Peptides against a protein of PDB entry 6PSE. Designs and how they scored, part 38

Target 1, 78 residues: chain A of PDB entry 6PSE
Amino acid sequence: PSEEEEYARLVMEAQPEWLRAEVKRLSHELAETTREKIQAAEYGLAVLEEKHQLKLQFEELEVDYEAIRSEMEQLKEA

## One batch from the design tools (peptide; aimed at target 1 Q39 Y43)

Design b2_p25_1_s3 (made by RFdiffusion4, then SolubleMPNN; from b2_p25_1, 18 letters changed)
Fold by OpenDDE base, seed 3:
Structure b2_p25_1_s3 (fold): chain B 78 residues (1-78), chain C 78 residues (1-78), chain A 25 residues (1-25)
Amino acid sequence: as target 1 above (78 residues)
Amino acid sequence: as target 1 above (78 residues)
Amino acid sequence: MEELKKEFEEKLEEMRKEEEEKEEE
């Protein structure tokens, strides 16, 4: 049997005391995992926004760089 | 009583059949939430890596820009 | 980048709604 089938069998054969403990454990893990999921999403969004701002700055600098490069080339040829 | 205390009381008074159903429900929700958490973390990491590479490129361009700016200033003053 | 941003925003909104619904119950 798969681990899932084995676990399902364990739950079916378990006493109420074990089942209550398992509900408590799973509830706690679910709460923690939910919090972590939200935090991960918030972090990812924040990094994405920072990356976007950096990309805009990079593109502006590229434009300025090409402008100066072109002007410099003109000065050298004159 | 808080909702948490009420839920705890429900679990304490519940029959084995309800407890098994609750374990199944919580296990399913935990599995889904865990998958979503991992996915969010992977996406956040990917964006972070892209941001890091962009930052390196930006810093290299800044150096090149300042070099050309300095050279251009020298040419204009001569 | 905009598509990924929307996906994150939508996911965060769904999570908030699920939490609010749980608090109202």
Scores: peptide ipSAE 0.159, ipTM 0.797, DockQ to the pose 0.121
OpenDDE base, seeds 1, 2, 4, 5: peptide ipSAE 0.108, 0.122, 0.110, 0.172; ipTM 0.777, 0.781, 0.781, 0.803; seeds 2, 4, 5 fail the geometry check

Design b2_p25_2 (made by RFdiffusion4)
Pose (drawn by RFdiffusion4):
Structure b2_p25_2 (pose): chain A 78 residues (1-78), chain B 68 residues (1-68), chain P 25 residues (1-25)
Amino acid sequence: as target 1 above (78 residues)
Amino acid sequence: LVMEAQPEWLRAEVKRLSHELAETTREKIQAAEYGLAVLEEKHQLKLQFEELEVDYEAIRSEMEQLKE
Amino acid sequence: ALEEELEEALAEKKAEEEELEEALA
């Protein structure tokens, strides 16, 4: 029997004391995972924002580069 | 009376939590994998930004060398 | 806008996982 069918038999045939403990155990597991899930989403938003700021800082540098390069090309007529 | 014959509710609770836990795990893993992708994207962009900085310095110094 | 981007990316990962499960079934 696989671990899945063994567990299914345990839930449908175990005593209430065991069922109460499993409810309790899963409640802790769910609370912890919900906490991890939330932190992972926050981490995503933070790095998404960092990336956004970096993109702007990059495009700003592109404009400054073009302005200097545009002036240099003009100067090569001298 | 003996509504105490209620292991059926506990069983319903075990199943409900087991499913919620599974979906929450999927969401967590999915959220983590996306966080890693953004880090990878940001890394590529940081590398490109530092390249542009150097090139920018290269032609700020190459000009200014234009000195008369 | 970034929040929407995150939601769309997670929705896409969920859709890809559902298609993979259907293909394996």

Design b2_p25_2_s2 (made by RFdiffusion4, then SolubleMPNN; from b2_p25_2, 15 letters changed)
Fold by OpenDDE base, seed 2:
Structure b2_p25_2_s2 (fold): chain B 78 residues (1-78), chain C 78 residues (1-78), chain A 25 residues (1-25)
Amino acid sequence: as target 1 above (78 residues)
Amino acid sequence: as target 1 above (78 residues)
Amino acid sequence: SLRKEFEERLAEMRERAEEEERERE
């Protein structure tokens, strides 16, 4: 039997005391997993913001580079 | 009583059928929240990789920019 | 924007978590 089927049987055959303990366990794990989910999302957002700032810096450098490149090209043509 | 205290009382007084249903509910929510956590982590990783690639491109452009700047400076001094 | 969508999703996650936390208080 799959672990899922075994777990399902355990739940079906379990006494109220075990079921209450399982509710407590699952509630705790759900709370922890929810916190971890939020933290992962916050981290992803932070990295996205860093990427955006880097993109802006890249675009600024690209403008400066094209300006110097154009000036250099003009000087070489003269 | 806080909702937590009411919930705790409900769990303590609940019949096995309710407890089994609650275990099922919590298991489902835990599974969904876990998937969402993983998805958030995967997204964060993808953005991090994109940021890394952008950083490499930025560093390459910096090298090219400094090369042209140096050449331009040499030409202006001559 | 992807950022806005992500922020909205994060806000929804926080709101849901806060509701779950308030239900526990």
Scores: peptide ipSAE 0.173, ipTM 0.802, DockQ to the pose 0.113
OpenDDE base, seeds 1, 3, 4, 5: peptide ipSAE 0.153, 0.161, 0.157, 0.156; ipTM 0.789, 0.797, 0.788, 0.791; seeds 3, 5 fail the geometry check

Design b2_p25_2_s3 (made by RFdiffusion4, then SolubleMPNN; from b2_p25_2, 16 letters changed)
Fold by OpenDDE base, seed 4:
Parts: C-alpha cells; sequence; structure tokens
Structure b2_p25_2_s3 (fold): chain B 78 residues (1-78), chain C 78 residues (1-78), chain A 25 residues (1-25)
C-alpha cells in the first residue's frame, strides 16, 4: 500500500482524539507553509525590483557607450 | 469569542465524520499551498538567475566602456 | 505591470495568511 493509502486508512480508523490532533497539526503546517509562500513571493519581488534597476543602469550605460563609440569613430575618420 | 475560539470549540465538539472531512480539507489546502510555495521559490530563483546574467553583461559592458574611454582620453591628449 | 500583479497577489496571500494564523493559534 502507498503511504497515501495508509494515511487514508489511518484517518478512517482514527479516534476523535487523534483526528482533533491531526486537524491541529495540519492547521499549524498550513499556516507555516502559507507564511513561507509569502516570504518566497516577497523575495522574488525584491529580486525582480533589483533586476529592474540593474536593467535601467545597463541601458543607461549602453547609451553612454554608444555615444563614446560614435565620437571615437568620428575622431578616427577626421 | 474570537474566530479561533469558535473554531477550536467546533473542533472539540465535532463528530468524527466532520473531523475526517476537515482533515481532508486541510490536507488538500496544505498540498496546494505547498505547491504554490514551491512555484514562488522557483520563480524567485529564475529571476535571480536572470539578474545574475544581466549583472555579468553589465560588468562586461563596463569593462568595454572603460577601455573605450581610456582610448578616447589618450587620443585627446596626444 | 508584472510588479503590480505581483503586489496584488502578495497582498491577497498576506490576508489569507493572517486568517490562517489566527485559526492555527
Amino acid sequence: as target 1 above (78 residues)
Amino acid sequence: as target 1 above (78 residues)
Amino acid sequence: SLKKEFDEKLEEMRRKAEEAERLAA
């Protein structure tokens, strides 16, 4: 039998006291997992913002680089 | 009474059939939330990797920019 | 924007988390 089948059997055969404890356990784990999900999302958002800022900086540098490149080309042609 | 107190009372007074249903519900929600947490983490990782690649590109461009800047400066001084 | 959508989803998750925490003690 799979662990899932064994667990299902346990739930079906369990006494109310065990079931109440299991509800409590699952509620706690759900709360914790939900917090962890939020934290992961917040982290992802932070990194996304950092990436966005870096992208802007990169684009600015590209503009500056092209400006110097163009000026250099003009100097060499003259 | 708080919602928590009411829920706690419900759990304590519930019949086994309700408790089994609640275990099933919570198990389902936990599984879904766990999947969502993992997805959020994977997304964050992906963005982090993108940021890292962008950072490398930025640093390469900085090197190239400084090289051209230096060459330009030398040309102007000569 | 992606950020806006992310923020909205994050706020929804926060609300749900607070509720879950209240029930879980």
Scores: peptide ipSAE 0.166, ipTM 0.816, DockQ to the pose 0.113
OpenDDE base, seeds 1, 2, 3, 5: peptide ipSAE 0.162, 0.133, 0.157, 0.163; ipTM 0.815, 0.801, 0.813, 0.815

Design b2_p25_3 (made by RFdiffusion4)
Pose (drawn by RFdiffusion4):
Structure b2_p25_3 (pose): chain A 78 residues (1-78), chain B 68 residues (1-68), chain P 25 residues (1-25)
Amino acid sequence: as target 1 above (78 residues)
Amino acid sequence: LVMEAQPEWLRAEVKRLSHELAETTREKIQAAEYGLAVLEEKHQLKLQFEELEVDYEAIRSEMEQLKE
Amino acid sequence: SGMTATLERAAEEAREEVAANLAAE
């Protein structure tokens, strides 16, 4: 019997004391995972923002580069 | 009376939590994999930005060298 | 346990879905 069918048998045939403990155990597991899920979403928003700021800083540097480059090309007529 | 024949509710709770836990885990993993992808994207962009900085300095100094 | 096997399966499926989405771009 697989671990899944063995667990399904346990839930449908175990005593209430065991069922109460499993409810309690899963409640802790869910609370912790919900905490981890939330932190992972916050981490995503943070790095997404960092990336956004970096993109703007990059496009700003592109403009400054083009301005100097444009002036140099003009100067090569001298 | 003996509504105490209620292991059926506990069983319903074990199943409800088991499902919620599974979905929460999927959402968590999905959220983590997306966070890693943004880090990889930011890394590529940081490398490109530092390249542009060097090139920018290269032609700021090459000009100004234009000196008469 | 059976519940752990379900969680591992759901984690694997989530990793594969994120990888497919990123490859489609």

Design b2_p25_3_s1 (made by RFdiffusion4, then SolubleMPNN; from b2_p25_3, 10 letters changed)
Fold by OpenDDE base, seed 2:
Structure b2_p25_3_s1 (fold): chain B 78 residues (1-78), chain C 78 residues (1-78), chain A 25 residues (1-25)
Amino acid sequence: as target 1 above (78 residues)
Amino acid sequence: as target 1 above (78 residues)
Amino acid sequence: SGLEKRLERAAREAREAVREELAAR
């Protein structure tokens, strides 16, 4: 039997004391996993903000670069 | 009493049938939350990769910009 | 971006879940 099937049998045959302990365990794991999900999402959002700022800086530099490139091209053609 | 205290009392006083149903519910929620956590982590990684590529492009442009700036400065001083 | 929207959604849903859990306490 799969581990899932064995676990299902355990739950079906379990005494109330084990079931209460399992509810407590699962509640704890759910809370921890939920916190980890939030942390992962918050990290992703922080990186996204950093990327956005970097993109703005890149676009500003592109404008400055094209300005100098154009001036240089004009000087070489004169 | 807090909802947590009420829930704790419910678990303590619950019949085996309720406890089995609660284990099933919590197991399902844990599985879903785990999938969501993994998905959030994958999204964060994708954004990080995008930021990294953008940073490399920015650094390349900075090098090119400084090269043209230096060349332009030399031409103006000659 | 679509990725941004997905991250924002995940963060919102996660915060809501925590709030509901805390409220249930």
Scores: peptide ipSAE 0.116, ipTM 0.788, DockQ to the pose 0.085
OpenDDE base, seeds 1, 3, 4, 5: peptide ipSAE 0.111, 0.097, 0.099, 0.088; ipTM 0.786, 0.782, 0.781, 0.777; seeds 1, 3, 4 fail the geometry check

Design b2_p25_3_s2 (made by RFdiffusion4, then SolubleMPNN; from b2_p25_3, 9 letters changed)
Fold by OpenDDE base, seed 2:
Structure b2_p25_3_s2 (fold): chain B 78 residues (1-78), chain C 78 residues (1-78), chain A 25 residues (1-25)
Amino acid sequence: as target 1 above (78 residues)
Amino acid sequence: as target 1 above (78 residues)
Amino acid sequence: SGLEARLRRAAEEAREAVRRELAAR
């Protein structure tokens, strides 16, 4: 039988004391996993903000670069 | 009493049928939340990769900009 | 961005899940 089927049998045959302990365990794991999900999302949002700031800096540098490139091209053609 | 204390009392006083149903509910929610956590982590990694690629492009442009700036400075001093 | 929206949604869903779990108690 699959692990899932074995677990299902365990739950079906379990005593109340085991079931209460399992509810406690699952509640704890659910809370931890939920916190980890939030943390991953918050981290991703922080990186997105950093990426946005970097993009603004990149675009500013592109403007400055094209200005100097154009000036240099004019000097070389003269 | 807090909601947590009330839930704890409910679990302590619950019948086996309720406890089995609660284990099933929590197992389902844990599985869903785990999948969502993985998805959130994957999204965060994708953003990080995009930021990394942008950083490389920015650094390449900085090198090109400094090269032209230096050449322009030399021409103006001559 | 679409990615930003997905990340925000994931965070909100997680927070709501916690609230629902607490309210179910």
Scores: peptide ipSAE 0.198, ipTM 0.811, DockQ to the pose 0.099
OpenDDE base, seeds 1, 3, 4, 5: peptide ipSAE 0.157, 0.095, 0.105, 0.126; ipTM 0.801, 0.781, 0.784, 0.789

Design b2_p25_3_s3 (made by RFdiffusion4, then SolubleMPNN; from b2_p25_3, 9 letters changed)
Fold by OpenDDE base, seed 5:
Structure b2_p25_3_s3 (fold): chain B 78 residues (1-78), chain C 78 residues (1-78), chain A 25 residues (1-25)
Amino acid sequence: as target 1 above (78 residues)
Amino acid sequence: as target 1 above (78 residues)
Amino acid sequence: SGLDARLARAAEEARAAVRAELAAR
């Protein structure tokens, strides 16, 4: 039997006291895992924002670079 | 009483059949939430990698920009 | 990007799930 099947049997045969404790345990773990899920998502969004800002900076630098490159090319031709 | 206190009372007064059902529900939700947490984390890591690549490109462009800027400054001084 | 959209969706789903859980209690 799989671990899941064994656990299912345990739950099926368990006394109320164990079941109450298990509900408490699972509720706590669910709450904790939910917070962690949100945290992970928020972290990802933060990184995404940072990436976006970096992209804007990169594009701005590209414009500046092309401006100087063009000016340099004009000076070398004259 | 808080919702948590009310829920705690419900669990305390619940019959074994309800408790078993609740364990099953919570187990399922925990598994699902855990999967979603992992997925969110994986997305975040992917964005981090993209950001890192962009950072490398940005730094490379900065080097090129400074090189041209320096050359331009030398030409203007001479 | 597609990744950006998926990440944003995941975040919103995560938040929505929490809100739903709180509301269901």
Scores: peptide ipSAE 0.106, ipTM 0.783, DockQ to the pose 0.078
OpenDDE base, seeds 1, 2, 3, 4: peptide ipSAE 0.096, 0.103, 0.067, 0.085; ipTM 0.779, 0.781, 0.770, 0.774; seeds 2, 4 fail the geometry check

Design b2_p25_3_s4 (made by RFdiffusion4, then SolubleMPNN; from b2_p25_3, 9 letters changed; failed a check: too like the target's own chain)
Amino acid sequence: SGLQRRLERAAAEARAEVRAELAAR

Design b2_p25_4 (made by RFdiffusion4)
Pose (drawn by RFdiffusion4):
Structure b2_p25_4 (pose): chain A 78 residues (1-78), chain B 68 residues (1-68), chain P 25 residues (1-25)
Amino acid sequence: as target 1 above (78 residues)
Amino acid sequence: LVMEAQPEWLRAEVKRLSHELAETTREKIQAAEYGLAVLEEKHQLKLQFEELEVDYEAIRSEMEQLKE
Amino acid sequence: SLSEELMEKADENAEEKYEEWLSEH
């Protein structure tokens, strides 16, 4: 029997004391995972923002580069 | 009376939590894999930005060298 | 694009890791 069917049998046939403990165990597991899930989403938003700021800083540097480059090309007529 | 014949509710709770836990885990893993992708994207962009900085310095110095 | 490729790779990896987690349970 697989671990899945063994567990299914345990839930449908175990005593209430065991069922209460499993409810309790899963409640802790869910609370912890919900905490991890939330931190992972916050991490995503943070790095997404960092990336956004970096993109702007990059496009700003592109403009400054073009301005100097544009002036140099003009000067090569001298 | 003996509504105490209620292992059926506990069994319903075990199943409910098991499913919520599974979906929460999927959302967590999904969220983590997305976070890693943004880091990879930011890494590529940081590398490109530092390249542009060097090139920018290269032609700021190459000009100004235009000196008369 | 690189952003689309990374998104597709993240979806694929997330699915494989979720299936591995379900098998462990």

Design b2_p25_4_s1 (made by RFdiffusion4, then SolubleMPNN; from b2_p25_4, 11 letters changed)
Fold by OpenDDE base, seed 1:
Structure b2_p25_4_s1 (fold): chain B 78 residues (1-78), chain C 78 residues (1-78), chain A 25 residues (1-25)
Amino acid sequence: as target 1 above (78 residues)
Amino acid sequence: as target 1 above (78 residues)
Amino acid sequence: SLSERLREEAERRARERFEEWLAER
C-alpha cells in the first residue's frame, strides 16, 4: 500500500488519544510552515524592493555615463 | 474564553469522527501552505538572481564610468 | 475492563499534554 493509504488507515483505526496527538502535530507543523511562508514572502518583497532601488541607481549612472561618454567622444573627435 | 481555549476544549471533547475530520482539514491546509511556501521561496530566489545579474551590470558600468571620469578629470586639469 | 481503563488514562494524559502545548503558544 502507498504511504497515503497507510496513513489513511492509521487515521481511520486510530484511538482518540492518537488522533489528538496528530491534531497537535499537524497544528504545530501548520503554524511553522505558515511562519516560513510569511518569511519567504517578506524576503521576496525585500529583495524586490532592493532590485528596484538598484535599477533606479543603474539608470541614473547610465545617464551620467552617457553624458561623459558623449563629451569625451566630442573632445576626441575635435 | 480565548479561541485557543475553545479549540483545546473541542479537541479534548471531540468524538473520533470530528478528530478524523480535523486531521483531514489540517492535512489539507498544511499541504496548501507548504505549496505556497515553496512558491514564495522560488519567487524570492528568482528575484534574487535578477538582482544579482543587475548588480553585476551595475558594477561593470561603474568601472567603465570611473575610467572615463578619471580620463576626463586628467584632461580638464592639464 | 483493564484495557478500557488504560485507554482512558492514556486519553487523559494526551489531553493534558495537548493543553500544556497550547498554553505554551
Scores: peptide ipSAE 0.147, ipTM 0.732, DockQ to the pose 0.016
OpenDDE base, seeds 2, 3, 4, 5: peptide ipSAE 0.095, 0.097, 0.092, 0.142; ipTM 0.749, 0.745, 0.747, 0.730

Design b2_p25_4_s2 (made by RFdiffusion4, then SolubleMPNN; from b2_p25_4, 14 letters changed)
Fold by OpenDDE base, seed 1:
Structure b2_p25_4_s2 (fold): chain B 78 residues (1-78), chain C 78 residues (1-78), chain A 25 residues (1-25)
Amino acid sequence: as target 1 above (78 residues)
Amino acid sequence: as target 1 above (78 residues)
Amino acid sequence: SLEERLREEAERRAAERYAAWLAAR
């Protein structure tokens, strides 16, 4: 039998004391995992915001660059 | 009593059938939350990579911009 | 780093699969 099947059997045959302990364990893990999920999401959002700001800066620089480039081109072609 | 206290009491007094169901519920939620956590992490990593690439592009453009700017300044001061 | 965290989380995917199996029964 797989470990999963063994676990399932254990749960089915377990005494209340074990089951209560398992509930406690799972509850703790769930809480922890939930916290980690939130943290990951928050981090991702922060990075996304940073990326967005950087994108804006990049686009602004592109505009400035093209302006100077165009001016330079005009000087060269004149 | 708080909901947590009530829940704790419920767990303490629950029948095995309820406890088994709760184990199943919690395991399911844990699995889902874990999946979501990983998904959030993967998303964050993807965004981070995109940001990094954008940063490189930005820095490259800055170099190009300064080059043209310098050339233009030289022409004006000559 | 986030990369390290992702690797760590990926290493725990086996547990996720296990839990998912339990939930499906």
Scores: peptide ipSAE 0.148, ipTM 0.768, DockQ to the pose 0.092
OpenDDE base, seeds 2, 3, 4, 5: peptide ipSAE 0.134, 0.126, 0.128, 0.141; ipTM 0.757, 0.757, 0.759, 0.761; seed 4 fails the geometry check

Design b2_p25_4_s3 (made by RFdiffusion4, then SolubleMPNN; from b2_p25_4, 8 letters changed)
Fold by OpenDDE base, seed 2:
Structure b2_p25_4_s3 (fold): chain B 78 residues (1-78), chain C 78 residues (1-78), chain A 25 residues (1-25)
Amino acid sequence: as target 1 above (78 residues)
Amino acid sequence: as target 1 above (78 residues)
Amino acid sequence: SLEEELKKKAEENAKKKYEEWLAER
């Protein structure tokens, strides 16, 4: 039997005391996992912000680069 | 009493059938939340990769920009 | 972007569940 089937059997045959403990355990794990999910999302948002700032810097540099390139082209054609 | 205290009382007074159902419910929610956590992490990693690629492009552009800037400076000093 | 939307949705879902969990406490 799979671990899932064995666990299901355990739950089905368990005494109330074990079941209450399991509810408590699962509730705690759910809370922790939920917190971790939020943290993962927050981290992702932070990286998105960093990427966005970098994109703005990149675009600014592109403008500056094209300005110098254009000036250079003008000097070479003169 | 807080909802947590009421829930705790419910768990304490619950029959095995309810407890088994609650274990099943919590197990399902934990599995789903875990999946969502992983997804959030994966999205964060994807953004991180995009940021890294953008950084490489930015650094390449910086090199090109400095090359043109230097050439421009040389032309202006001549 | 799709990634931003998915991330936002994941965050909103996470936040909602966390808030629900906190509210139950």
Scores: peptide ipSAE 0.132, ipTM 0.767, DockQ to the pose 0.197
OpenDDE base, seeds 1, 3, 4, 5: peptide ipSAE 0.103, 0.121, 0.104, 0.137; ipTM 0.760, 0.764, 0.759, 0.769; seeds 4, 5 fail the geometry check

Design b2_p25_4_s4 (made by RFdiffusion4, then SolubleMPNN; from b2_p25_4, 12 letters changed)
Fold by OpenDDE base, seed 2:
Structure b2_p25_4_s4 (fold): chain B 78 residues (1-78), chain C 78 residues (1-78), chain A 25 residues (1-25)
Amino acid sequence: as target 1 above (78 residues)
Amino acid sequence: as target 1 above (78 residues)
Amino acid sequence: SLEEELRAQAEARAQAKYEEWLAAR
């Protein structure tokens, strides 16, 4: 049987003491996984904000570059 | 009593049927939270890659900008 | 998007209350 089927059988045949321990275990794992999810979300947000700031800087540089390029073109043609 | 104490009491006094249901509930929530954590991680990686590509483009533009700036300076001084 | 991430974070914060409750046990 699959691990899922084996686990299901274990749960069905388990005594209350095991079940209580499993509730405690799962609660702990859920808490940890939830914390990790939040951390991942916070990291993603931070990177997104950094990307946004970088994009703004890039756009500013593009404007400055085109200004100099245009001036250069004028100097070469004059 | 606190919600924690009430929950603890519920777990201690619960019949096997309730405990099995609670194991199922917690297992489901853990699976969902795990999926969400993975999704958040994948999103973070995607944004990080996008930021990296943007940084490369920015650095390339900086090189081009400085080249034109330098040439412009030479033209103005000659 | 930023909006999507903010939404995801908000959802995570709701679950963080559950985590805090569990951690207090």
Scores: peptide ipSAE 0.159, ipTM 0.782, DockQ to the pose 0.106
OpenDDE base, seeds 1, 3, 4, 5: peptide ipSAE 0.115, 0.123, 0.108, 0.116; ipTM 0.762, 0.765, 0.763, 0.763; seed 1 fails the geometry check

Design b2_p25_5 (made by RFdiffusion4)
Pose (drawn by RFdiffusion4):
Structure b2_p25_5 (pose): chain A 78 residues (1-78), chain B 68 residues (1-68), chain P 25 residues (1-25)
Amino acid sequence: as target 1 above (78 residues)
Amino acid sequence: LVMEAQPEWLRAEVKRLSHELAETTREKIQAAEYGLAVLEEKHQLKLQFEELEVDYEAIRSEMEQLKE
Amino acid sequence: MQEYLEEAKEKFPEVELPSHIKVLP
C-alpha cells in the first residue's frame, strides 16, 4: 500500500483522538506555510520594485550618454 | 443527544485543511520561483547598467580631452 | 499581493509538492 492509501485508511478509520491531533497538526502546518507564502510575495514585490528603480536609473544614464555622444559627433567636424 | 457521533466532522476538517495546505504550498513555491526569476532579471540588468557606466565614463573622459 | 500571486502562478503554473503533503481524494 502506498503512503497515500495508508493515510486515507487512517483518516477514515482512526479514533477521534487521532483525528483531533491531525486537525491540530495540519492547522499549525497551514499557519506556518501561510506565513511563508506571505513573506515570499512581499519579497517578490520588493525585488520587483528594486528592479523597477534600476530600470529607471538605467534609462536615465542612457539619455546622459546620448547627449554627450551627440555633442562629440558634432565636434568631429573640427 | 448523541450528536457525539461526530468523527465525520473531524474527518471533514482533516480533508479541508489538507487541501488548503496543498494549495498554500503551491502558491508559496510559485511565489518563490517568481522571486528568483526577478533576481536573475535584476542581475542581468545590473550588469548592463555597470557596462553603460564604464562606457559613459569612457566618452566623458574622451571628450573633455577635447581641450583647446 | 494577490496580483503577484496570480502573476507567479501564470509564470510557474506547475510545481512539485513536498512528499509529506498528504492530499485526500

Design b2_p25_5_s1 (made by RFdiffusion4, then SolubleMPNN; from b2_p25_5, 10 letters changed)
Fold by OpenDDE base, seed 1:
Structure b2_p25_5_s1 (fold): chain B 78 residues (1-78), chain C 78 residues (1-78), chain A 25 residues (1-25)
Amino acid sequence: as target 1 above (78 residues)
Amino acid sequence: as target 1 above (78 residues)
Amino acid sequence: MEELIKKAKEAFPEVELPEWVRVLP
């Protein structure tokens, strides 16, 4: 039997005291995992924002670069 | 009493059948939340990589831009 | 994943990654 099946059997046969303890354990882990999930999401969003700002800066520089490049190219062609 | 306190009392007074159901519920939620956490983390890392690549491109462009700018400035000063 | 995490840390030393990220598959 898989660990999952064994765990399921344990739960089915467990005494109330064990079950209460397990509820407590799972509740705690769920709370922690939830916090971590939120933190991960917030972090991802922050990075996404940073990336976006960088993209804007990059695009601005591209415009400036092309302007100078074009001017220089015109000088070469003259 | 807070919802947490009420829930705690419920757990303390609950019958085994309810407790087993609660264990099952919490286990499921934990699994889902864990999956979501992982997904969020993976997404964040992907965005970080994208940001890094963009940063490299930006820095390369800055170098090229300064080269052209300097050349152009020299032409103006001559 | 580990390689990506390493690269990210090198690229963004100012960013503190959550500790649990290290254990991601």
Scores: peptide ipSAE 0.214, ipTM 0.805, DockQ to the pose 0.064
OpenDDE base, seeds 2, 3, 4, 5: peptide ipSAE 0.211, 0.210, 0.212, 0.210; ipTM 0.792, 0.794, 0.793, 0.803; seed 4 fails the geometry check

Design b2_p25_5_s2 (made by RFdiffusion4, then SolubleMPNN; from b2_p25_5, 9 letters changed)
Fold by OpenDDE base, seed 5:
Structure b2_p25_5_s2 (fold): chain B 78 residues (1-78), chain C 78 residues (1-78), chain A 25 residues (1-25)
Amino acid sequence: as target 1 above (78 residues)
Amino acid sequence: as target 1 above (78 residues)
Amino acid sequence: MEKLIEEAKKAFPEVELPEHVRVLP
C-alpha cells in the first residue's frame, strides 16, 4: 500500500485524541509553510526590483559608453 | 474570544467525523501551500541568477567604459 | 521588465498575502 493509502487508513481508524493532535500538527505546519511562501515571494520580488534598477543603470552606462566610443572612433579616424 | 481560541475549542469539542474532515482540509491546504512555496522559491532563484548575469555584464561594461573614458581624457588634455 | 514586476506583484502580493491567507499559530 502507498504511504498515502496508509495515511488515509490511519486517519479513518484514528481515535479523536490522535485526530486532534494531527489537526494541531497540520495547522502549525501550514502556518510555517505559509510564512515561508510569503518570505520566498517577498525575496523574489526584492531581487526583481534590484535587477530592474541594475538594468536601468546598465542602460544608462550603455548610452554613455556608446557616446564616448563613437567620439573616440571619430577622433581616431580624423 | 480570539479566533484562535474559538478554533481550539471547536477542535476540542468536535466529533471524529469533523476532525477527519479537518485533517483532510488541512492536508490539502498544506500540499497546495507547499507547492506555492516551492514555485516562489524557484522563481526567486531564477531572478537572482538573471541579476547575477546582468551584474557581470555591467561590470564588464564599466571596465570598458573606464578604459575609453581615461583614454579620451588623456587625448583631450594633450 | 516592468511588466514582469507587475506580474510578480500580482502573483505574489507580499503585502496582501498575509491578509487573504489564514495563518494561525
Scores: peptide ipSAE 0.081, ipTM 0.802, DockQ to the pose 0.127
OpenDDE base, seeds 1, 2, 3, 4: peptide ipSAE 0.068, 0.079, 0.063, 0.069; ipTM 0.796, 0.802, 0.792, 0.795

